# Designs tried in a protein design run: peptides against a protein of PDB entry 6EJA. Part 25

Target 1, 276 residues: chain A of PDB entry 6EJA
Amino acid sequence: VEYMPANPVRIAFVLVVHGRASRQLQRMFKAIYHKDHFYYIHVDKRSNYLHRQVLQVSRQYSNVRVTPWRMATIWGGASLLSTYLQSMRDLLEMTDWPWDFFINLSAADYPIRTNDQLVAFLSRYRDMNFLKSHGRDNARFIRKQGLDRLFLECDAHMWRLGDRRIPEGIAVDGGSDWFLLNRRFVEYVTFSTDDLVTKMKQFYSYTLLPAESFFHTVLENSPHCDTMVDNNLRITNWNRKLGCKCQYKHIVDWCGCSPNDFKPQDFHRFQQTARP

## One batch from the design tools (peptide; made by RFdiffusion4, then SolubleMPNN)

Design b1_p10_5_s1 (from b1_p10_5, 6 letters changed)
Fold by OpenDDE base, seed 3:
Structure b1_p10_5_s1 (fold): chain B 276 residues (1-276), chain A 10 residues (1-10)
Amino acid sequence: as target 1 above (276 residues)
Amino acid sequence: ERTFHGDGPL
């Protein structure tokens, strides 16, 4: 018997989209859309065609909004974190959208649960935060991510400026940049003025792929550390042979990988993924 | 499986 919560959680889905892949976006949107949730969409500053398409969608659904601000983001850019942080602030200021969880999505990652299952699960664990860690050698993660390197996003490029030290007393962690964060933690990240949040925001403004580590690190070093669950309820099609070719060296002074986008025929794989 | 995008220095 599926658990039916008396007070089901409502989710704010944040989509960061770019390019001209309107069909793919539409497909994803239809797959995740529900009247009880909220959808906040950021379209890259350069993607005007897509922006027009997304605006059309937002006019059709009252629970869909588009960011009035738009950033020009690049692969691995620090500005992606800025995008999430600003969207979080916006969503917290939308008093007419009583969301309980913040979830980011892309076309490369899909929830492993149906909407009903997801809502039931999150309603049961509404006080938890779901972040997937790398689950291996942390030193390797730091090295591979370049967290001990200083990066500057400028002129649509991530410039490696030199070495830096991890802040003393901070336990760095990270992994997937797809997460499920409860409203309370989002409030903390957004409005806290403590040393942790302040320093981490500064630190990660010069970080490559910041979304893969910022929230993990902040959470694990915060008073909310006991709320972490090492699972993001996602599946991602990682194929190192295909995805790790250092193909972003023209954008960032670092090597990187990308997962393969899921196709409709890949849906069967979702059902085979272990439940958290 | 892999969870992150970074793959080391150039």
Scores: peptide ipSAE 0.468, ipTM 0.936, DockQ to the pose 0.961
Fold by OpenDDE base, seed 4:
Structure b1_p10_5_s1 (fold): chain B 276 residues (1-276), chain A 10 residues (1-10)
Amino acid sequence: as target 1 above (276 residues)
Amino acid sequence: ERTFHGDGPL
C-alpha cells in the first residue's frame, strides 16, 4: 500500500552514459526527474557531443551535476565499477546533497514504480539494499560471467589473461547491474578498510562485468548482509534469443548479452512482471 | 529470468 512518508527518502540517481543517444537520455531523464532527488551523470570520455548536451542540462537544474572526471569505459570493462565507486565517493562528499539511496539507471532498464511509489517504498525500507540475483545455479553464473577468469582492461579491450580462484571464504553472488543501495552501505563500500572491501575491490578490478557481482558479493559477505532484498524494482527486456549474439567479442574476450528495446508487444509482459 | 550479461567464453 502506498503512503505518504513523513520523511521521504531522497535519491541520488547515477547515470553512466555514452554515445550520441541524446534523445534517449532526455527521455529517461524526464521520466525520472524530480526536484527532490539528485542526478549525477558520467559521460564517457569519448562522448564529447553527449557531454555538451548533458552539461547544458546540468546548468538548467541545480540538482543535476556532471562528473568533472570522465572515464573511457567499454562494455563489460572493470572501469565501470570504478566509475560507480568514484561516483559514490563524490556523492558522499557532496554535503549539500543529502541523498538516502543510490540508484543507477540505463535507457534499457526502467523502474517499475512511479516516483511517489518508489519514494514511499524506499522510505518504508530505507535500511534495505535492493540487489537482484541471478536466481539460478551459482556455478552457472560464475561460469557465464567468467568470474573465475582474470581480465585486464587495456587499450579499450578486456583481455582474458587466464584462470583465477575466487577468494577463499567469499560467497560470490550477482545478477543485475542495476541496484538500489542505501547510503549506509554506500558509505561502507566507499570508506571501509576491512579485508572484505579491500580484497573485493582488488578482485573486481580484474573482473568482467564487475557491477553485476561486486555489490552483491560485498553485501552478502559484509556485516550488512541482512539488509539484502533480492529485487531491484526494475524491468529489463531480456530476450536471450535476440540479445545474446556474442556481439561484444570485439571489445571483450568473452561472450555477452544485452537487453533489448521494449516493443509494444512487451507491454503485457511489463505489467505482469511488475513487482509490488 | 535472466539478469546478467555474461554468456560464457568465446
Scores: peptide ipSAE 0.457, ipTM 0.934, DockQ to the pose 0.944
Fold by OpenDDE base, seed 5:
Structure b1_p10_5_s1 (fold): chain B 276 residues (1-276), chain A 10 residues (1-10)
Amino acid sequence: as target 1 above (276 residues)
Amino acid sequence: ERTFHGDGPL
């Protein structure tokens, strides 16, 4: 017996897409589209063809919108966090879209639950925030992520400028850059002027791979810390043996890994997979 | 399962 909520949550899906991943995007969109949810799509500044395609979709569905602004985000760039934060602000200002949860997706990311299951689950836990942590040595995470290093995004490159200290009194955490955040926490992140949010926004504006740590760190150090759930209800095709070759050195002054893309047949299978 | 992209300095 599946839980059927009386007041089902409505989800704002934020899609950050680029390049020529049109097929993957179309497949994902078809899989996640529902009339009761909202879809806000950011297309990379450099991906004009994809932008035109997405605009066509947005004209066909009233619950699909495209960001009027576009950023040229690079791998690991601090601008990715800016993209999410601006999207959050936009979504909060859309009074005609009463969403309850913020969920980010890329063309290579897939939820492992059906819509009904996801909605039922989130409706039951509507006051919680779902962020997946690395689950290992935090010092190692900090070191591997370069959180103790200062980076500057400039001219399509992440420049490592030097060392820095993590702010005193802040418990840093992170892991997956795929998360499910409730509206209340998004409001907090967007509009709070407290010392935590202010300092973290500044700190992470010079951070490599900021989306993998910003929301975790802010949440866990905030008055909303008790809403943390160490799960993002999705699967990413990580294969370190294949994806960790320091292949981004031309973009960032750091080594990084990349997950593998999912195949069309994988999506259907993953929807039936047990939660991590 | 790995969750993050960073893999250390060059």
Scores: peptide ipSAE 0.450, ipTM 0.932, DockQ to the pose 0.923
Fold by OpenDDE base, seed 1:
Structure b1_p10_5_s1 (fold): chain B 276 residues (1-276), chain A 10 residues (1-10)
Amino acid sequence: as target 1 above (276 residues)
Amino acid sequence: ERTFHGDGPL
């Protein structure tokens, strides 16, 4: 029998979607939907068909909302972090949505626990933040991510402008851009005016793939550093052979990999259990 | 297991 917490956490799921994959989104939505959680969906500014479809869904469920603002997002773009940060602010301002955790999702990364398991787990560890680190050579990570390079997002392209230094006194970390953040930390990231948050927001506004490192780095260098858990409770459909072809060079002045989107037959993976 | 997307310069 699964443990049922007395005060179960409620989750704000944030989905950043683009293209015309309405069916895929619908399947994912159905897989993760629960009446006790909240769903905030950003649709790429250019994806009007998908936006219309998502709006239809939001009208059917009171706990589903669509961002009134829309950004034109690109692979690896700094604007993705802006999207998350703005969505966090929005969610904190929604007083009628008492969420406890922020969780982002994509078609390539799913929670590996059932809803009940996830809620039970997060309810037990509600003071923790779950970010998966690369877990290897940090210098390699910095090099591969181009964190020591300056990028500018402009005209739907990430331009590499030159080299830059990592700010002094900052321990850079990163890994997965899929995370589970508690409300307290989201509040800190959103409203803090300390030097760490201010400098990191500036630094990562010129960063490739910022979501894979920003929250890790901010958390680990913040007063909340003791809440770090090196696990995002996700299954990611990585396939290096198929996904690492430097296929984004037309968008970014850098090479990158991409995991595969999950297919309907992959949904059985939600039954797998992750360790803390 | 890979966790990040970056794969180095062009």
Scores: peptide ipSAE 0.496, ipTM 0.942, DockQ to the pose 0.900

Design b1_p10_5_s2 (from b1_p10_5, 6 letters changed)
Fold by OpenDDE base, seed 1:
Structure b1_p10_5_s2 (fold): chain B 276 residues (1-276), chain A 10 residues (1-10)
Amino acid sequence: as target 1 above (276 residues)
Amino acid sequence: EETFHGDGPL
C-alpha cells in the first residue's frame, strides 16, 4: 500500500565505489537520483579515473558530494567500516543536509522498491532500523565470518593474526552488509561514548567483513534494540554452492563468498514483500 | 540462503 506522507523522509545515500565502473555507477545514479535526497560518494583512493568522473557529477548537482578523504579499501577489509563511520560523521556535520535515513549502496546494488514506495515505507517506519540477519544459528555465523579471529588490514591484505574471544555480555549478530539506518541510531553510533560503542569500534577495527556484523551487534545490544527490523529491503542472489569458491584468498587470510548474477529462473525472488 | 560473505578458514 502506497500513500503520500505528510512529512516524507529524506535519504542520505552513501555510495562506496571503486575500479573503473563509471558506466555502471552512472546507471545506478540515474536510477536512484531524486532532488529531495542526498548522495555522498566515496571513491577508493586508487581509483583516480573514477574519482574524476564522480567529481564531474557532483559539480552538476547540489545534493551530490564526494568525500574529500579517500581510503584504500580491500574486499573484507576493516577499512570499509571506517569508511562508513567517517561518512556518517561527515553527514551528521552537514547541517544543510537534513537527512532522515542512511542507506549504503554499491555500484551494482539497488533498492527493491521505487523511490515513492521506499519513501512511503520509511516515512511510516521512520523510527526503525533495517538490518538483515544471517537467518541460521549464530555459532555458525561467528565461525564462518571469523569473528573469533583477529585480523589486521595492512598492505592491501587482511592478515589473520590469531584467535580472540567475543566480548563478554555481547550478543553478536550479523548478515547482510546492506542496511537502512535512521538518523537517531547513526548519531548514537557516531557520538556515543558508552562502553558498547567504544568496545565494538575497537573490536571491529580488527574484524574481517566488519560491515556485516558491526551495526547489527551494536544495535541489538544498545538502548535502541527495539528498533531492529530483520529486513534490508534488498534482493541479493545468494547461492553459497555457486558463490563460495574461496576466490579472495589472495586478499584475505580467509575464505569468502560472493552473490551470483540473477538468472531468468530467479524471477520469483523479485516478488518478495518488503514489510517489517 | 545465507546473506554473509564469510566461508571459514583457508
Scores: peptide ipSAE 0.464, ipTM 0.935, DockQ to the pose 0.894
Fold by OpenDDE base, seed 3:
Structure b1_p10_5_s2 (fold): chain B 276 residues (1-276), chain A 10 residues (1-10)
Amino acid sequence: as target 1 above (276 residues)
Amino acid sequence: EETFHGDGPL
């Protein structure tokens, strides 16, 4: 529903970038930039050229900042979750940035709405959290993700150490690693000392592809569980037949997939994404 | 289609 909100939400966009794709990043940034939002950019520790370029951008815009810390992340690495968690803490400590929603973005995901539409929508549902679940057999998800396996990130590799059990009383869920989280839930994840958050942070520090299930699992097992909406307001071209080729076996002791580029015939995917 | 990256053990 589109309307002109009296108190429009302000969004903290977190971008995790790497490599030398500065032009692509610039294009994406221009597409999502708005003066009323905030942009917090993490550049991979190894991407020094990109870091210099991003710093230049941050100097031009008062609502753009770069993380003073930088991690060396790998595909599927547990450190990606650490990156998000630390960025969340940083953003909560930035008292001069009154953001209402946390949104992570990648060039692989396409927003289904304009900025105005997104702001209007989130302003109406500002108490909700938007996480897209896998929507199928949860046991299959656990198996495919290796959530019942222990991984260690070391020397730019995710080592599979052995089997592990899902913590008792925890309903594991997950799906897309692209989410829209309200400030209240981010505060909970960041500062809560309850058993759930504490144990899940520990559990997911040894988890492959942690961002695809950490926030889902924490939210659904938390007192905030009623705020979950099974939608991330994005379109990603998933085709496992094309994108699942174990192409990351050199990085992780597991088979992985990648989303595919959109093709003209993929227009039907735009119709499948419904509003919550 | 499934929207997660994991595809099982090697």
Scores: peptide ipSAE 0.486, ipTM 0.938, DockQ to the pose 0.886
Fold by OpenDDE base, seed 4:
Structure b1_p10_5_s2 (fold): chain B 276 residues (1-276), chain A 10 residues (1-10)
Amino acid sequence: as target 1 above (276 residues)
Amino acid sequence: EETFHGDGPL
């Protein structure tokens, strides 16, 4: 049983969707929908049928909106970060949507909390930001992610152009690209003109899988660093042995992995909950 | 288990 907060947080859910998985999206939407939250949905520029379906949903719910702009994103593309950053700006400009947290979700990530639990938890920790780090040595993360490599997204491909250095004085971190960010930090990322944000936006515009590292890195090097919580409040079925097949080499000049679907034998993982 | 998608160079 969770306590009822006096001032419950309201969440802006950002969904970046593509393809023809309308049914899956509908199921996910139903699972996370609540009248007190907000839903901002970006549909890939190439997914016109899905876009039409999502538009229909947005017309039925006042707290559901679709991005008027649409990007063509690819796996690992820098444009995914651009999508999030632009959506953050849009959400901050929506004065009629008083959201407190920014949350992104995918079908592969399952929240470990009910809505009530999530709201109660975030209401208690409304000043915190929830990002899950890789949990191992940072050098390995940098190598595996190719953060020391320069990438260019062009012609629906992530081209590896060469080597680069991590900016001096910056402690790079990352892990999951699913996060929970409070409005204050989103405001900072969106509107700050300090050297950190400026440099990191530039740096990550040439970065592979930028969403897995940008927010971690910015947060940990920012004046808001003390708000970092190493938890994204979700379970993802990672099994690198099964999920790392370099299956995206046709899209990016790099090897990549994907999480796996949960199997019955993985059910015990749903029972694992962690709190900061 | 590692939770990031990168898996090194080709």
Scores: peptide ipSAE 0.519, ipTM 0.948, DockQ to the pose 0.888
Fold by OpenDDE base, seed 2:
Structure b1_p10_5_s2 (fold): chain B 276 residues (1-276), chain A 10 residues (1-10)
Amino acid sequence: as target 1 above (276 residues)
Amino acid sequence: EETFHGDGPL
């Protein structure tokens, strides 16, 4: 028997999807869907077929919405952060969706807990933010991520323009681009006009793989720094030996890795009864 | 294991 919180948190799940993986998306959606949560889905501007499919789903569920705006995103592109930031703003403006946590999802990363466990856990720690750091040498992270390099997203490519300096006084951190953020911190990121948020938004608009570092860095340097938990509560099939082949050099002027996607059978292990 | 995607310069 799991603990049932008196005031259970409600989660806004944000999905950024692209390509033709409609079946995988459907399986994931069914696995994570719950009537008490909210689902906000961005479909890549170029993925029209997928967009049509997602729209059909959104019409069937009142707690599922699709972004009216669509961006063309690329692997490692700065625009991915823009997508998250805009989705956060949208979600905050949806007064009829009283969510408590922001969670992003993909087919390559899945929450390790059942819905009940996740809700119970987050309800207990509703004031915390869950971001997983790289756990290694920070200098190595900076070097590997190219945080000291200036990138420009243009024409579906991340161009490396040259070197740059990390702003003084900022403790850079990062790791997983999958996180659980409480509403208060999302509000801060979205509406704060302080130097930290302003500078970091600017800095990360020229950053490769910004989602893996932006929220970590902002949080750790913010008044909310004491709310960080070094755990994203995710299962990700990382195997750098297999996944690091510099396979994105045609998209970005940098070497990158990929985790293994979950297979259909993997989702079945986590699948719960959908509660429409 | 490292959980970030960057793998250094080309």
Scores: peptide ipSAE 0.518, ipTM 0.949, DockQ to the pose 0.721

Design b1_p10_5_s3 (from b1_p10_5, 7 letters changed)
Fold by OpenDDE base, seed 2:
Structure b1_p10_5_s3 (fold): chain B 276 residues (1-276), chain A 10 residues (1-10)
Amino acid sequence: as target 1 above (276 residues)
Amino acid sequence: EETFHGDGEL
């Protein structure tokens, strides 16, 4: 019997979906849907068919909404961060949705815990933020991510414009672009006008793969730095030997990797529990 | 294993 918290947290799930992943989205939605949580779905501007399908779902559930705005995002594009930031603002402005945690998802990503386990865990650690760091040499991370390079998203391409310096006094970090953020930190990121947030928003607007580093960096350099937990409660089928082929060089002026898709035989891995 | 997508300069 799992512990049931007296004041269970409610989660805002933000789904960023694109392409023809309707079936995958439906499966994921079915797996993660709960009446006590909230679901905010952004559909890529170019994915009209998917958008229509998602709208149909949103009409069936009162706790499911679709972004009225839609961005055209690309792999590694700075616009992905913009999507998250705007969705965070929207969610904070939805006074009828009292969510406690922000969790991002893609059509191919699942939380490793059951809903009850996740809620129990987050209810116990409601003051924490869960971001998974790269866990290696930070210099290597910066080099591999191209954080010392200036990128411009334009015409569905990430153009490398040149070199840049990491802002002085900023401890850059990053890793997984899947995270669990508490409402307080989301409020800080959304509404703070301090130098850190302002500078980082500007910096990361010209950054490749910004979601893998922005929130880590902001959190660790913020007054909320003590709330970081190096765990995103996710499993990802990473195999860099198989997934790193510079397969996105036609979209970005950089080499990139992708995790491998989970196969039915891999589902047993979801039974594992990761803890901080 | 590394969990980020960047893989270095082209």
Scores: peptide ipSAE 0.511, ipTM 0.948, DockQ to the pose 0.922
Fold by OpenDDE base, seed 5:
Structure b1_p10_5_s3 (fold): chain B 276 residues (1-276), chain A 10 residues (1-10)
Amino acid sequence: as target 1 above (276 residues)
Amino acid sequence: EETFHGDGEL
């Protein structure tokens, strides 16, 4: 039985893309495009070819826009969080785009459900936020992520400056940097001036891989904590045994892993996959 | 499986 909502949610898909893989992006875009949703695309400042391609798409569809600002984001860089936060602000200021959910996507991550299933599900749970936690020992997560270390993004590198303490009274969490956030929570993150949001924005501006922890931590320590769902409704091709080779040491003063990219043509196979 | 990218100190 599929739920058919009377007032279906509308989704703002945020895509952060780089490189020259225009074909992959095109295939993914075609797979996720729907006239009732919105698409806001950030192209890395260094990826001019891709930017031109994306601009062409945005001119063809009224519900597709490209960020007028562009950042040069590096793997694990704090600037990725800045990109998301600025995108959220932009989307909230677009009064002509009445979106209900914020969903980020990349070529390495796909929704499990079809559009209809996703919309039905989110329409039923429109007051919830979907963030996937690491599912392991939290102390291990903190250690592996380097959350107790101070990092500075400068000159296309994440420099480890020293040790730091996690703010008192804050329960740190994290895991996947792919999430589904409702508009209300996005508004809170964007415009709240409370101590939590203020401190966390400052804290995570010097954090490695901030998108994997910021939203989890803010949500779980906020008045909106009861809206947390430990699921991001995504499939990511993780294989840490093969993907953890400390291959980013030239970019960051830390060891990191990467999942395997999915091929765009594989997207259809995941639409019928059972939810985790 | 773990969903985060960090893998500890160099």
Scores: peptide ipSAE 0.525, ipTM 0.949, DockQ to the pose 0.894; fails the geometry check
Fold by OpenDDE base, seed 3:
Structure b1_p10_5_s3 (fold): chain B 276 residues (1-276), chain A 10 residues (1-10)
Amino acid sequence: as target 1 above (276 residues)
Amino acid sequence: EETFHGDGEL
């Protein structure tokens, strides 16, 4: 029997988009659109054509808005975290959008569940936060991510400035940069003035790929730590053999990977994904 | 498979 919640959760989907892939965005949007959810779209500062297209979409749907501010983001840039944090603040200030969950999306990720299943699930676990951890050696993660290195985003490049120490007493974690966060935790991240949030915002402003670690680390070291679920309810086609070629060395002083496009033969992976 | 983008120092 499918669980039908009496008070279904409403989701704020945050999309960070760039380039000129308007058709792809339109397809993705149509696939995830529902009248009961909210869609907040950030278009890269440099993507004016796409911005015009997205604005047209936003005028057609009352539950779709475009960020009035736009950042120029780069792969692995610290500015991506700034984009999410500002989006979170904006969404919390939108009193006419009573969302319960914050979900970021990209075209490279597919939801494991249908909208109905997702809503039912999140309605049942509305007090939880869903972040997927790397699930391996934490020291290796830190090393591979360069979390012990100081980076500066400047002139569309992530400059490695030197070494740094992980803040004392902080248990660093991370993994997927795709997450499902409940409103309460988003409020905490946005408005808390405690030492944890303050220090982590500062720390991650000089971090490569900050979205893959910031929310994990803040959550796990916060009073909300018991709300973490090690699952992000989505599938990304990771194949480091194919996707890790240090192809971003021209924009970051570090080696990085990219997820691969899904192929029809990858369908079996959807069926094998564990449920939270 | 790993779920993060970092792949180590250049």
Scores: peptide ipSAE 0.408, ipTM 0.907, DockQ to the pose 0.919
Fold by OpenDDE base, seed 1:
Structure b1_p10_5_s3 (fold): chain B 276 residues (1-276), chain A 10 residues (1-10)
Amino acid sequence: as target 1 above (276 residues)
Amino acid sequence: EETFHGDGEL
């Protein structure tokens, strides 16, 4: 018998979607939808057809809303972080949505647990934040991510402008851009005026792939640092040998990777990652 | 395995 918490957490799922993958989005939505959770969907400014479809869905469910603002985002763009930050602010201002956790999702990345398991787990650890670190040499991460490089998002391109220094006294970290953040930490990120949050928001506005590092770095250097759990409760088929082909050089002045589709031969990895 | 997208300078 699965344990059911007396005061189950409610989750704000934030979906950042683009393109023409309406059917994939619908499948994902059906898979993750629950009446007790909240769904806030941002549709890329250029994806008008998808936007219309998502609006139709939002009209059918009271716990589904679409961002009234829309950004044009690109792979690795700083605007993705802006999208998350603005979504966080919006969600905090929605007094009728008492969410406890912020979770970002894509069509290719699902929580490894069922809804009941996820809710039970998060209800037990409601004071924790779940961010997955790279788990290796931090210097390698900084180098590979280009965190010591200055980027500018302009005209649907991430331009590398030059070199920069990591802010003094800041322990930079990062890894997966899929995270589970509790409301308290989201409040801190959104409304804090301390030097850490202020400086990091500025720093990461010129950062490639900012969502893979911003929240990690802010959390670990904040008064909330003891709430970090090095796990995002996700399964993603990462295989750098197959997925790193520098395939985004047309939109970013940097080399990048993509996760791979799961194949039958990847079953053993699936099982390992799915272990509690 | 590494879970980040960056793969270094062009």
Scores: peptide ipSAE 0.501, ipTM 0.943, DockQ to the pose 0.905

